# Peptides against a protein of PDB entry 4GMN: the designs that were tried, part 318

Target 1, 375 residues: chain A of PDB entry 4GMN
Amino acid sequence: RYANITLLALVTLASIGTDFQETLVKGNQGSRESPISAADEEWNGFDDADGDAMDVDQKSSSGEDQEEDYEEIDVKEDDEDDDDDSITSEMQADMERVVGADGTDDGDLEDLPTLRELIQTAVPQLIRLSNLPIDSDESLTIQSHALSALNNISWTISCLEFANGENANIHNAWYPTAKKIWRKTILPILEADSADLKLATQVTSLAWAVARVLHGETPTDGNPHRKFISLYHSSKQQAGGNSNSIEEPEDPFQGLGVKCIGVVGSLAHDPAPIEVNREVGVFLVTLLRQSNNVPPAEIVEALNQLFDIYGDEELACDKEVFWKDGFLKHLEEFLPKMRTLTKGIDKRTQPELRTRADEALLNLGRFVQYKKKHA

## One batch from the design tools (peptide; made by RFdiffusion4, then SolubleMPNN)

Design b2_p30_1_s1 (from b2_p30_1, 16 letters changed)
Fold by OpenDDE base, seed 4:
Structure b2_p30_1_s1 (fold): chain B 375 residues (1-375), chain A 30 residues (1-30)
Amino acid sequence: as target 1 above (375 residues)
Amino acid sequence: SELEEIRRTVREYQRFLGRKQLEASRKELE
């Protein structure tokens, strides 16, 4: 199962890498067409120097036609079936190791050379490319591809288990790079306040993947949780006004609203500042209270975030936010609404959403019961 | 425990989302 995710990720990375290389090659060709200003080199008239054509009489020696017998080198077209096995044998070996590696505490990726090069060499280049000034459609395309590559890398890594010190080597190698993606790619794009919903969706997807690993250790500089909450609200306002159906993604879990909830939920985990946790917690609980106008997938994400954030009674956020702000009451009051919402999802047309809603409903009942026992 | 079962299912859901995101990203490249 994990092998197939890592395989899919590396294939996707290879595809992105190829498309990205092609885009870079095209971009580098465009930069060479800086018009060489034809310096008007004044053609200084060459003076007509009367050079006497000396009549050198050189003799017609009749060299013999040596018929060089071109031996037809029968170039056997070895049909090298270039099976463009886009996955290098090294990438396959790294994938097998990542799936099988019991987390050795050594933060070294010596045994994972391809992953090491991806994290240490490729990602820093992708970060640079994602930060290009957007002055042309080409620069926008490069940024989009760089964001897609960073997204796929980050999501791939976020699918690894890091609990209980598993994959600690990968975690330790990724952690500083993830923070760098956050600070250098995500924050600058969020600060540019672009009305481009495509870019906003890409950066939010990347932010979610990064925040799924960093959690509450995600840099809080500039209050990024508020920017994603603002983006959530702005996206809802735009979808309501223009009948230009931004085609709601066919997959309900690909919606920008789900991604925003996923980001802010991830940011709110311990050791996030209590006020960041509070603002996110209040946002999530408010979505449940307003659930009549909230897509079911967003409710499923919001519930899963609430269960994960407030699932530990030893954390400061449990006492200072969950209990203090009365979240249990709101969750309990939401139970009947969640039952109605879940039953309203057609199992035939949306089987995955229904399954996840059924699980979230079951967990909501369990969570409310748990919190009532541990009050 | 009830909490352990919640945690287990939340982690399964998170892994599901990760797969879905990668599947979507692949489909955007095809």
Scores: peptide ipSAE 0.591, ipTM 0.945, DockQ to the pose 0.610
Fold by OpenDDE base, seed 5:
Structure b2_p30_1_s1 (fold): chain B 375 residues (1-375), chain A 30 residues (1-30)
Amino acid sequence: as target 1 above (375 residues)
Amino acid sequence: SELEEIRRTVREYQRFLGRKQLEASRKELE
């Protein structure tokens, strides 16, 4: 009884996490449709006068098109308004406020009571449930659902803009909770060294969502970047040995390898320790060197992480890692390989992957050119 | 600049990944 109520609550919290993003995406699209003022550029009508009235003969072919009275079967689409009652009107109002709120400097979530309750009340319970001793299939199910709910909430929050002090109230409320998720949920599961690939994928997805907000301020205790690098290598060894179809996720960006790269890339951002940055940077550059055996989606993620980590010449990692360890040479040597890799992706079967690879290739050329000018 | 264009496209890619992750998570709940 209590387990079923807990599971239902966890599913509901996980659903809420997904639906918040849709509201954020829709709200951010609506704000860009500021009506482009129709500048009445008087397109001066070209005065092409020549009036030759060619008398196209009205040949009267009286084809009796039988109006087959297609009875429009008024399929009442019962718009089952699946009132996806998962989002309370209060949660929707909170998300609309997040999208519309100019930077109110008030670090209190007073104006976002539902989000406040989610972060301050629900997430601490999810952390508790994710960290229960696993002694039954029921406890494993509860952990999995708690991780899913934490994942969805964390990903939704990671899609908010926090640059330039935007959403500072949400950032300030989330930041201590994100660190708590990391220390109390992610690290203990990573330390348990479970052979469960499903659990490893769930915790890595959550770790990526959390690390996308915390970046280099993610707790470095126990060198978690090395654990995710180890997990990356272990996942490749398992996929190569057992002919058990680990169903490669239909979406190439959902692979555990991509998630591991996303986590470690996020962990390596300033103000991460230079040694953490170096170990991650060397890992990412090594993937590019070994690209013949690396899925294209992992290369796309690794490149985007490298551009983001080393895109600022004022950061200590630019001088102490990027230039010192000769990363520019490796990126330049990878350009022809990336062109071949990108051209090998079928636009018909993998249009999104191809688009992201074309973009990453373009950025690789720009990045190499930029770094050569700033050498 | 070349760098500003890289940063813009990286941020667009990161937003794309966020959408894809939550689309996948929704399908796991259905």
Scores: peptide ipSAE 0.602, ipTM 0.949, DockQ to the pose 0.867
Fold by OpenDDE base, seed 2:
Structure b2_p30_1_s1 (fold): chain B 375 residues (1-375), chain A 30 residues (1-30)
Amino acid sequence: as target 1 above (375 residues)
Amino acid sequence: SELEEIRRTVREYQRFLGRKQLEASRKELE
């Protein structure tokens, strides 16, 4: 009985975490419809009047219109308005405020009471539940659901713009909690060295969501980047040995390899230690060199991470790692391989992966050209 | 600039990934 209530509460928190994102996306779309004044450019249709009525008299035969009475199956679109009444008027009001708020820098969420309670009250309990001793299948289920809820909340928050001081109040409220998730949930699970690929995937997904906000300010205690690199390699070895086709996730971007690359790439951003940046940068460049054996989605993630990490020439990692370790040469040598890889992705079966690969290829050309000009 | 266009598209890709992760997480709750 208590377990079922706990599980229901965890599912509810996980749902709330996803619903916030949908409402944020809808709210952001509504604000970008600034009425482009349809300048009714009166397209003055050219009155080309010359109606030469060529009287082509073709008396084609009266084929009997068999009115096949296609019974219009009135598929009642039951607009099940699944008005998923799950979005309380308070949550909707919080989301409308997030889109409109000139973020007060003080990290005060006075105007966002639902998000405040989620961060300050719910997340600390989820962290506690994720750290329970695993002594039963029930405890394992509770941990999994707590990780799912933390994942959804963390991913939702990671989709907010924090550049240029946007959403500073949310960032400042989340930042200490994100560090707590990292230290209390992610690191202990990584140190336990479990052979459970499901748990490893869950914790890596959560780690990626957290690291997308913390970047190089993610705690470096215990060298977590090396743990995720090791997990990347271990996951490739296990997939090769057990003929149990771990059904490649239907979405190529859901793979554990992509998630590991996303985590370590995020960890390598400034102000990460130059040693951490170098180890991650070498890992990413090595994936490009070995691209014949690397899934295309992992290459796309590795490229986007490299562009983001080394896109600023004022950062210490540009001089101390990118130029010193000769990364430009490796990127340039990878261009023809990336063209081949991208062309090999079927647009019909993997349209999103193809689009992202085409974008990454275009950016690789741009990035190489940029770096050559700024050498 | 060329770099600004790279940054823009990288941020669009990162937002795409965030949506995809949440879409997957929703399907796991159903």
Scores: peptide ipSAE 0.604, ipTM 0.949, DockQ to the pose 0.879; fails the geometry check
Fold by OpenDDE base, seed 3:
Structure b2_p30_1_s1 (fold): chain B 375 residues (1-375), chain A 30 residues (1-30)
Amino acid sequence: as target 1 above (375 residues)
Amino acid sequence: SELEEIRRTVREYQRFLGRKQLEASRKELE
């Protein structure tokens, strides 16, 4: 009984996390409706041409009035307004404010009471539930659902723009909680070294969502980047051996390899230690060199991470890692391989992967050209 | 600039991944 209520609450929290994102995406699309300036294209009045109304007269025929009394079956559309009221009016109001809020610098979520309650009350409970001792299938189920809820919340928050001080109030409220998720949920599960690839995938997804906000400010205790690199390699070794192919997720971007790359890439951003940045950068560049056996989605993620990490020439990692370790040469040598890889993706079967690969290829060309001009 | 266009498309890609991750997570709850 209590387990079912806890599971229902966890599912509800996980659902709320997804619904928040949909509302954020819709709200952010609506605000980018720049008013279509009705260009008053003065549709210049096309001229008056007089063309004669020919009179064609044709007649009469009288066909019979069979009043077929179609009984209007008053199908009461029971508009079951399944008001899937999963988004409370308060949540919707919070979401509308998040899209419009020029972030007041104070990390006070006074104007976002639902988000505040989610971060301050719900997430700390989810962290506790995710860190329960696994002694039963029930405990494992609770952990999985708690991780799913944390994942959904963390991903939703990670989809907010925090650049240039945008959403600073949300960032400041989330930041200590994100660090707590990392230290109390992610690290303990990574250290338990469970052979459970499902759990590893859930934790890696959560780690990616958290690291997408914390970046190089993610706690470096115990070298978590090395754990995720190890997990990447271990996942590749296991997929080759047992014919229990974990069904490669139908979406190429849901693969554990992509998630591992996303985590370690995010961890390597400034102000990460230069050694962490170097180890991750070398890992990413090595994937490009070995690209013949690397899934295209992992290459797309690795490229996007490299562009983001090394896209600022003022950062210490640009001089101390990118230039010093000769990454430009490896990126330039990868251009023809990326063209081949991208062309090999079928637009009909994998349209999204192809689009993202075409974008990453275009950006690789731009990035190489940029770095050559700023050498 | 070339760099601004890279940054724009990287941010768009990151938002795409966020949507995809939540869509997948929703399906795991159904």
Scores: peptide ipSAE 0.603, ipTM 0.949, DockQ to the pose 0.896

Design b2_p30_1_s2 (from b2_p30_1, 16 letters changed)
Fold by OpenDDE base, seed 4:
Structure b2_p30_1_s2 (fold): chain B 375 residues (1-375), chain A 30 residues (1-30)
Amino acid sequence: as target 1 above (375 residues)
Amino acid sequence: DELEEIKRTVREYQRELGRLQLEASRRELS
């Protein structure tokens, strides 16, 4: 399962990288009439070249209409089933290397040229496009597409294993870029306090993908966890008032509420500031207490986040938050509610939600028993 | 199936991004 997700992720990244490289090459060729050789000229950003456009009055010489008789070459429709399944040899090589590489501690991607190009060339452009002033429907469309691409890239990278020094080269290359996405794309959009729930969903999805790699090392500037908690509550208030169903995504786990929980949960991991951890922990435990009005998918995500945040007793948050704020009692009191909630999910209509709820219920029982032994 | 859907979605986003980048670059040059 994990290997197939990683493979899928890598194929997606490589496809993104290749088509971005092609798009960049085609975009750069469209501006230059002259065949300048592909020299490694770093595309330096927008230098403010105030260059006076010289009015060259080139006279229209009237060349004669030669009607070249294009012979209708009857190109036989050879049904070449272009099985456009062509994973480029470079993409395949990158995939094989990421699966096989003992991660070097250096952020070197020499052996991963497609991933390197994606991180170094494509992502910085997507960050710029996501930061365009929203003054038109077109700028909004550009932002939406840029956010979608950043989301896909970030989610894909977040599906790699980075525990125990695995993929350390990719982690080290991605880490500064992930922080840049956070600071340049995510924070400005969150600070604009837009009432656009579509944009909020896109930025929250991206934020979750980024925070799944950065965890507690995610920049805490401007208390983003509080913004996502606020967004969670605001989204619930809007859904309750207008019978205009924001089409709840058919997948319960794609909802804005789940995404908000995923972000704030990820932000609360060690080495997050203990107050950030506390505020998130209290938020998550409060969802469990209010579970009668919370979608089952959000409860599943909130439980998983609580297990991940408080699973290690050696962390400062275990003593200073989990035990100090009495979270064990709330989790224990939630066990019978979780059993009822999980049993209420129809296995026929919502098989995935039921499976994840059954797993979360089992883990909750184990977690409560674990914490009781270590009390 | 899921792989092909993701690949398709990626290709669609890239075509659109490429167009948008070309349009954005043209606006900064005008």
Scores: peptide ipSAE 0.014, ipTM 0.401, DockQ to the pose 0.031
Fold by OpenDDE base, seed 5:
Structure b2_p30_1_s2 (fold): chain B 375 residues (1-375), chain A 30 residues (1-30)
Amino acid sequence: as target 1 above (375 residues)
Amino acid sequence: DELEEIKRTVREYQRELGRLQLEASRRELS
């Protein structure tokens, strides 16, 4: 059942991606058919008026050429780190570790031609389209559609099981492309620091989809977790001031706050730097402490992220962050608040939110009990 | 308009994906 839904999803995405590309190519051809058939108005040759040779006496003013000694500014060629789109030696070594001794090219998608075309053909074009200079409302529309297509592809792939080496061929084909989406699409948009909440929501949704596959192997350059934490806080400040309610999405789990939590939670997984893990863990625990002012959906997501990040006691983050920073106490103190919060959600008006809150409450009780046994 | 049809298909697909995301997020907990 799921494989057929995922396949139908991928086929529909491929169709959308193809139709979108064809529409962009046709649109760009149609704008070039602006009629350059404006008549060759005869460039009336300037009449060679016989302008008399006025004998301009070349007065030889011997200006002393001061040889200004141009100090050869040794322009250090800043090694522009050619963002060598080459498989870094680390990525190659990690691929060689995932590629077991049987030299099956685990990146081969021969049996999945639609997915292969999405990853190899559609995604690189969508990355380019997401990076176009925004000079018009049309360019903004193109970027928004490219981000929507990338989001849809990335989320569809992130819904596949990759645990225990399942779908390894898809994982291996997607992994370098996911890193490319991160570096070439997500980071540049985050660095542009746009006040556009629509764009911020699109890029954050895409970032969550990508980070759900890459986890702690997501590139940490430029501290993207801090940018998403900042975006979380900025989004709360803007919603409080302008009574132009950007209509909270009808689905509480589609909110920008939930998406920011999902991204930073995913970024904090092992093998993320302990500093990144700590900053995210402190952020998430702080949301629980201030839960009276936090939407229930964000609390549910923050709890799930905390369970996933700190569920394994063998990870360095368990000792160096969870136990060292005293997170268990904060989770235990939050249990009665979570019971009250969950009970406050009406099952008739918000059945999904109530179900996810009941699940998160159950898991919180189990998680606290687990950690208390391993203390 | 091919662009409106694409926007419609993308919106329909985003709804199906939102549902799949919800189902996937529930499976990681099951």
Scores: peptide ipSAE 0.024, ipTM 0.513, DockQ to the pose 0.032
Fold by OpenDDE base, seed 1:
Structure b2_p30_1_s2 (fold): chain B 375 residues (1-375), chain A 30 residues (1-30)
Amino acid sequence: as target 1 above (375 residues)
Amino acid sequence: DELEEIKRTVREYQRELGRLQLEASRRELS
């Protein structure tokens, strides 16, 4: 009973995080739809091929009209309480404020009551639940659902724009909570060195969401980037041995390898210590060099992370790592391999992976040309 | 039954969240 109520509450919190993310994504699309002129797709009419209608005179056998008396089943409208899994009116109002407001600089969430309640009330409970002693399958299930709820909330918040002081109130409210999730949930689970790949995938997904907001300001205690690099390598070794179907996620970008790359990439952003940046940059460039044994989705993510980390020439990591360690040469040498890799992805079976690989290939060409001009 | 339903619901939300994560990562490149 208590476990089921806790699980239901955790599922509901995870749902709220997803629905919040969906509406933020929809709201941000509406503002950027400049009217793309409907290019008149000239519907090239199908040529009416004159298919000669051979009049096959099949005899109408008069089957008897059995009037099946459809008894009007008086479907009582059981008012199934539509558990309105819909975005609550309060949550929708919060989302409209997040999308429409020039962010208040004060870090106040007075005008965002649902988001405030998620950050201030729900997240501290989820952190506690994620740290329960694992002594039963029930406690493991509670931890897993608490991590899922934290993941959904953290990902939702990480989809907000915080550049140029946008959403500064939300950023300021979330930032200390994100650090708390990192220190109290993520680090303890990573330090427990569990062989549970499901738990590792959940904590790595959460770590990526948190690191997408904290970037190089993520706490460096215990060198977490090295733990995620180690987890990446360990996950590759385990996948080779036991053909226990870890159901490869239907989405290639939901794999533990991609998530590890996303975390370490995010951790390497300025103002990360130059040594952390170097270790991550070398890891990412090494994946490109070893691309014959690396899934295409991980290559796409590694490229995107390299562009984000080293896109700004004013950052210390550009001079001290990118140029000093000769990354441009490795990226240039990878261009023909990326073209081959991208062309090898079937557009019919993996349309999204192909699209993202085509984009990453285009960006790699542009990035290499940019860096060559700024050398 | 309830626990398996909860696990199903969580898996569905994790899939949807995964799609949204991919969409968000595309916008940062635009």
Scores: peptide ipSAE 0.024, ipTM 0.488, DockQ to the pose 0.031
Fold by OpenDDE base, seed 2:
Structure b2_p30_1_s2 (fold): chain B 375 residues (1-375), chain A 30 residues (1-30)
Amino acid sequence: as target 1 above (375 residues)
Amino acid sequence: DELEEIKRTVREYQRELGRLQLEASRRELS
């Protein structure tokens, strides 16, 4: 799974980097007739299909065997050979080389010359292009492609492990650049208060990718968590008013609502100010309380974010927010609703959403049990 | 052209990151 997602990310980043240049070249040539190419498929993240099942250190207390017959969901790998004709023979040969490369040690950025040039040369140009004055449809197109390229780069980097000092060279190189993307691209677009939902989706996707690395160290200037919470609510109001349904993304996890939850969740991590954490935590718990009117994918994401934010009992947010604001009660009261929600998802039409909901339900049960033991 | 350099840089970066992610995923399984 990860190799295919990485590969898809890589192909998509190459595509976007390609179409970005084509758009700039064609714009300069005045030829209006370019079909919107497949580059408009913004890569919106890796599916973290490896749900790190919260390693709740279940020290063995001998509780009695209630054999709940969990039917083994035989996930048939339907090898739907989606002939993604987008994979060039050169990309396939490069893939085979990457899969066949034996583990080279944690190379310094000296060993990653292309990553270095991407961070130092390419990204600063993309930031400039994303922050151009919008005065034409061409400048909007350039901004969109620059955002898509920044999104894909940022997502790809956000899927590297940085825990325990892993990839520290990459983290250290990316961190100042990620902060620059936030301050020079994300914040100015959020402050422009555009009614453009496409732009809002792109900037929110990028914000999530950046926030997945920066977490609570994300710049707090202008209370970005409140802006994304506001955007979440605004997106729900607009979807109800214009009968031009923005085609709900075929993937329920690619929705603006999910992305807003992902951003604010990431922003609430330590060392975020306790008030930021509280506002986000209350927002997420409120979604669970209102779950009857919330898309299942947003509930799954809100749960995952709550687990990540409040999984560590040593953090100040555990005592000052989770316990103090009584979040455990809300999570426990949500368990039967989550079971009903998950069972309501059709395994045939939405297999991924069902799988991720089943995992989130399992993790919710474990999390509630964990928190009850540590009360 | 600065754009061709960016495209080349992006393509080569993709190769490098794909390798690193595959290495990272192998370490979690070991």
Scores: peptide ipSAE 0.019, ipTM 0.506, DockQ to the pose 0.027

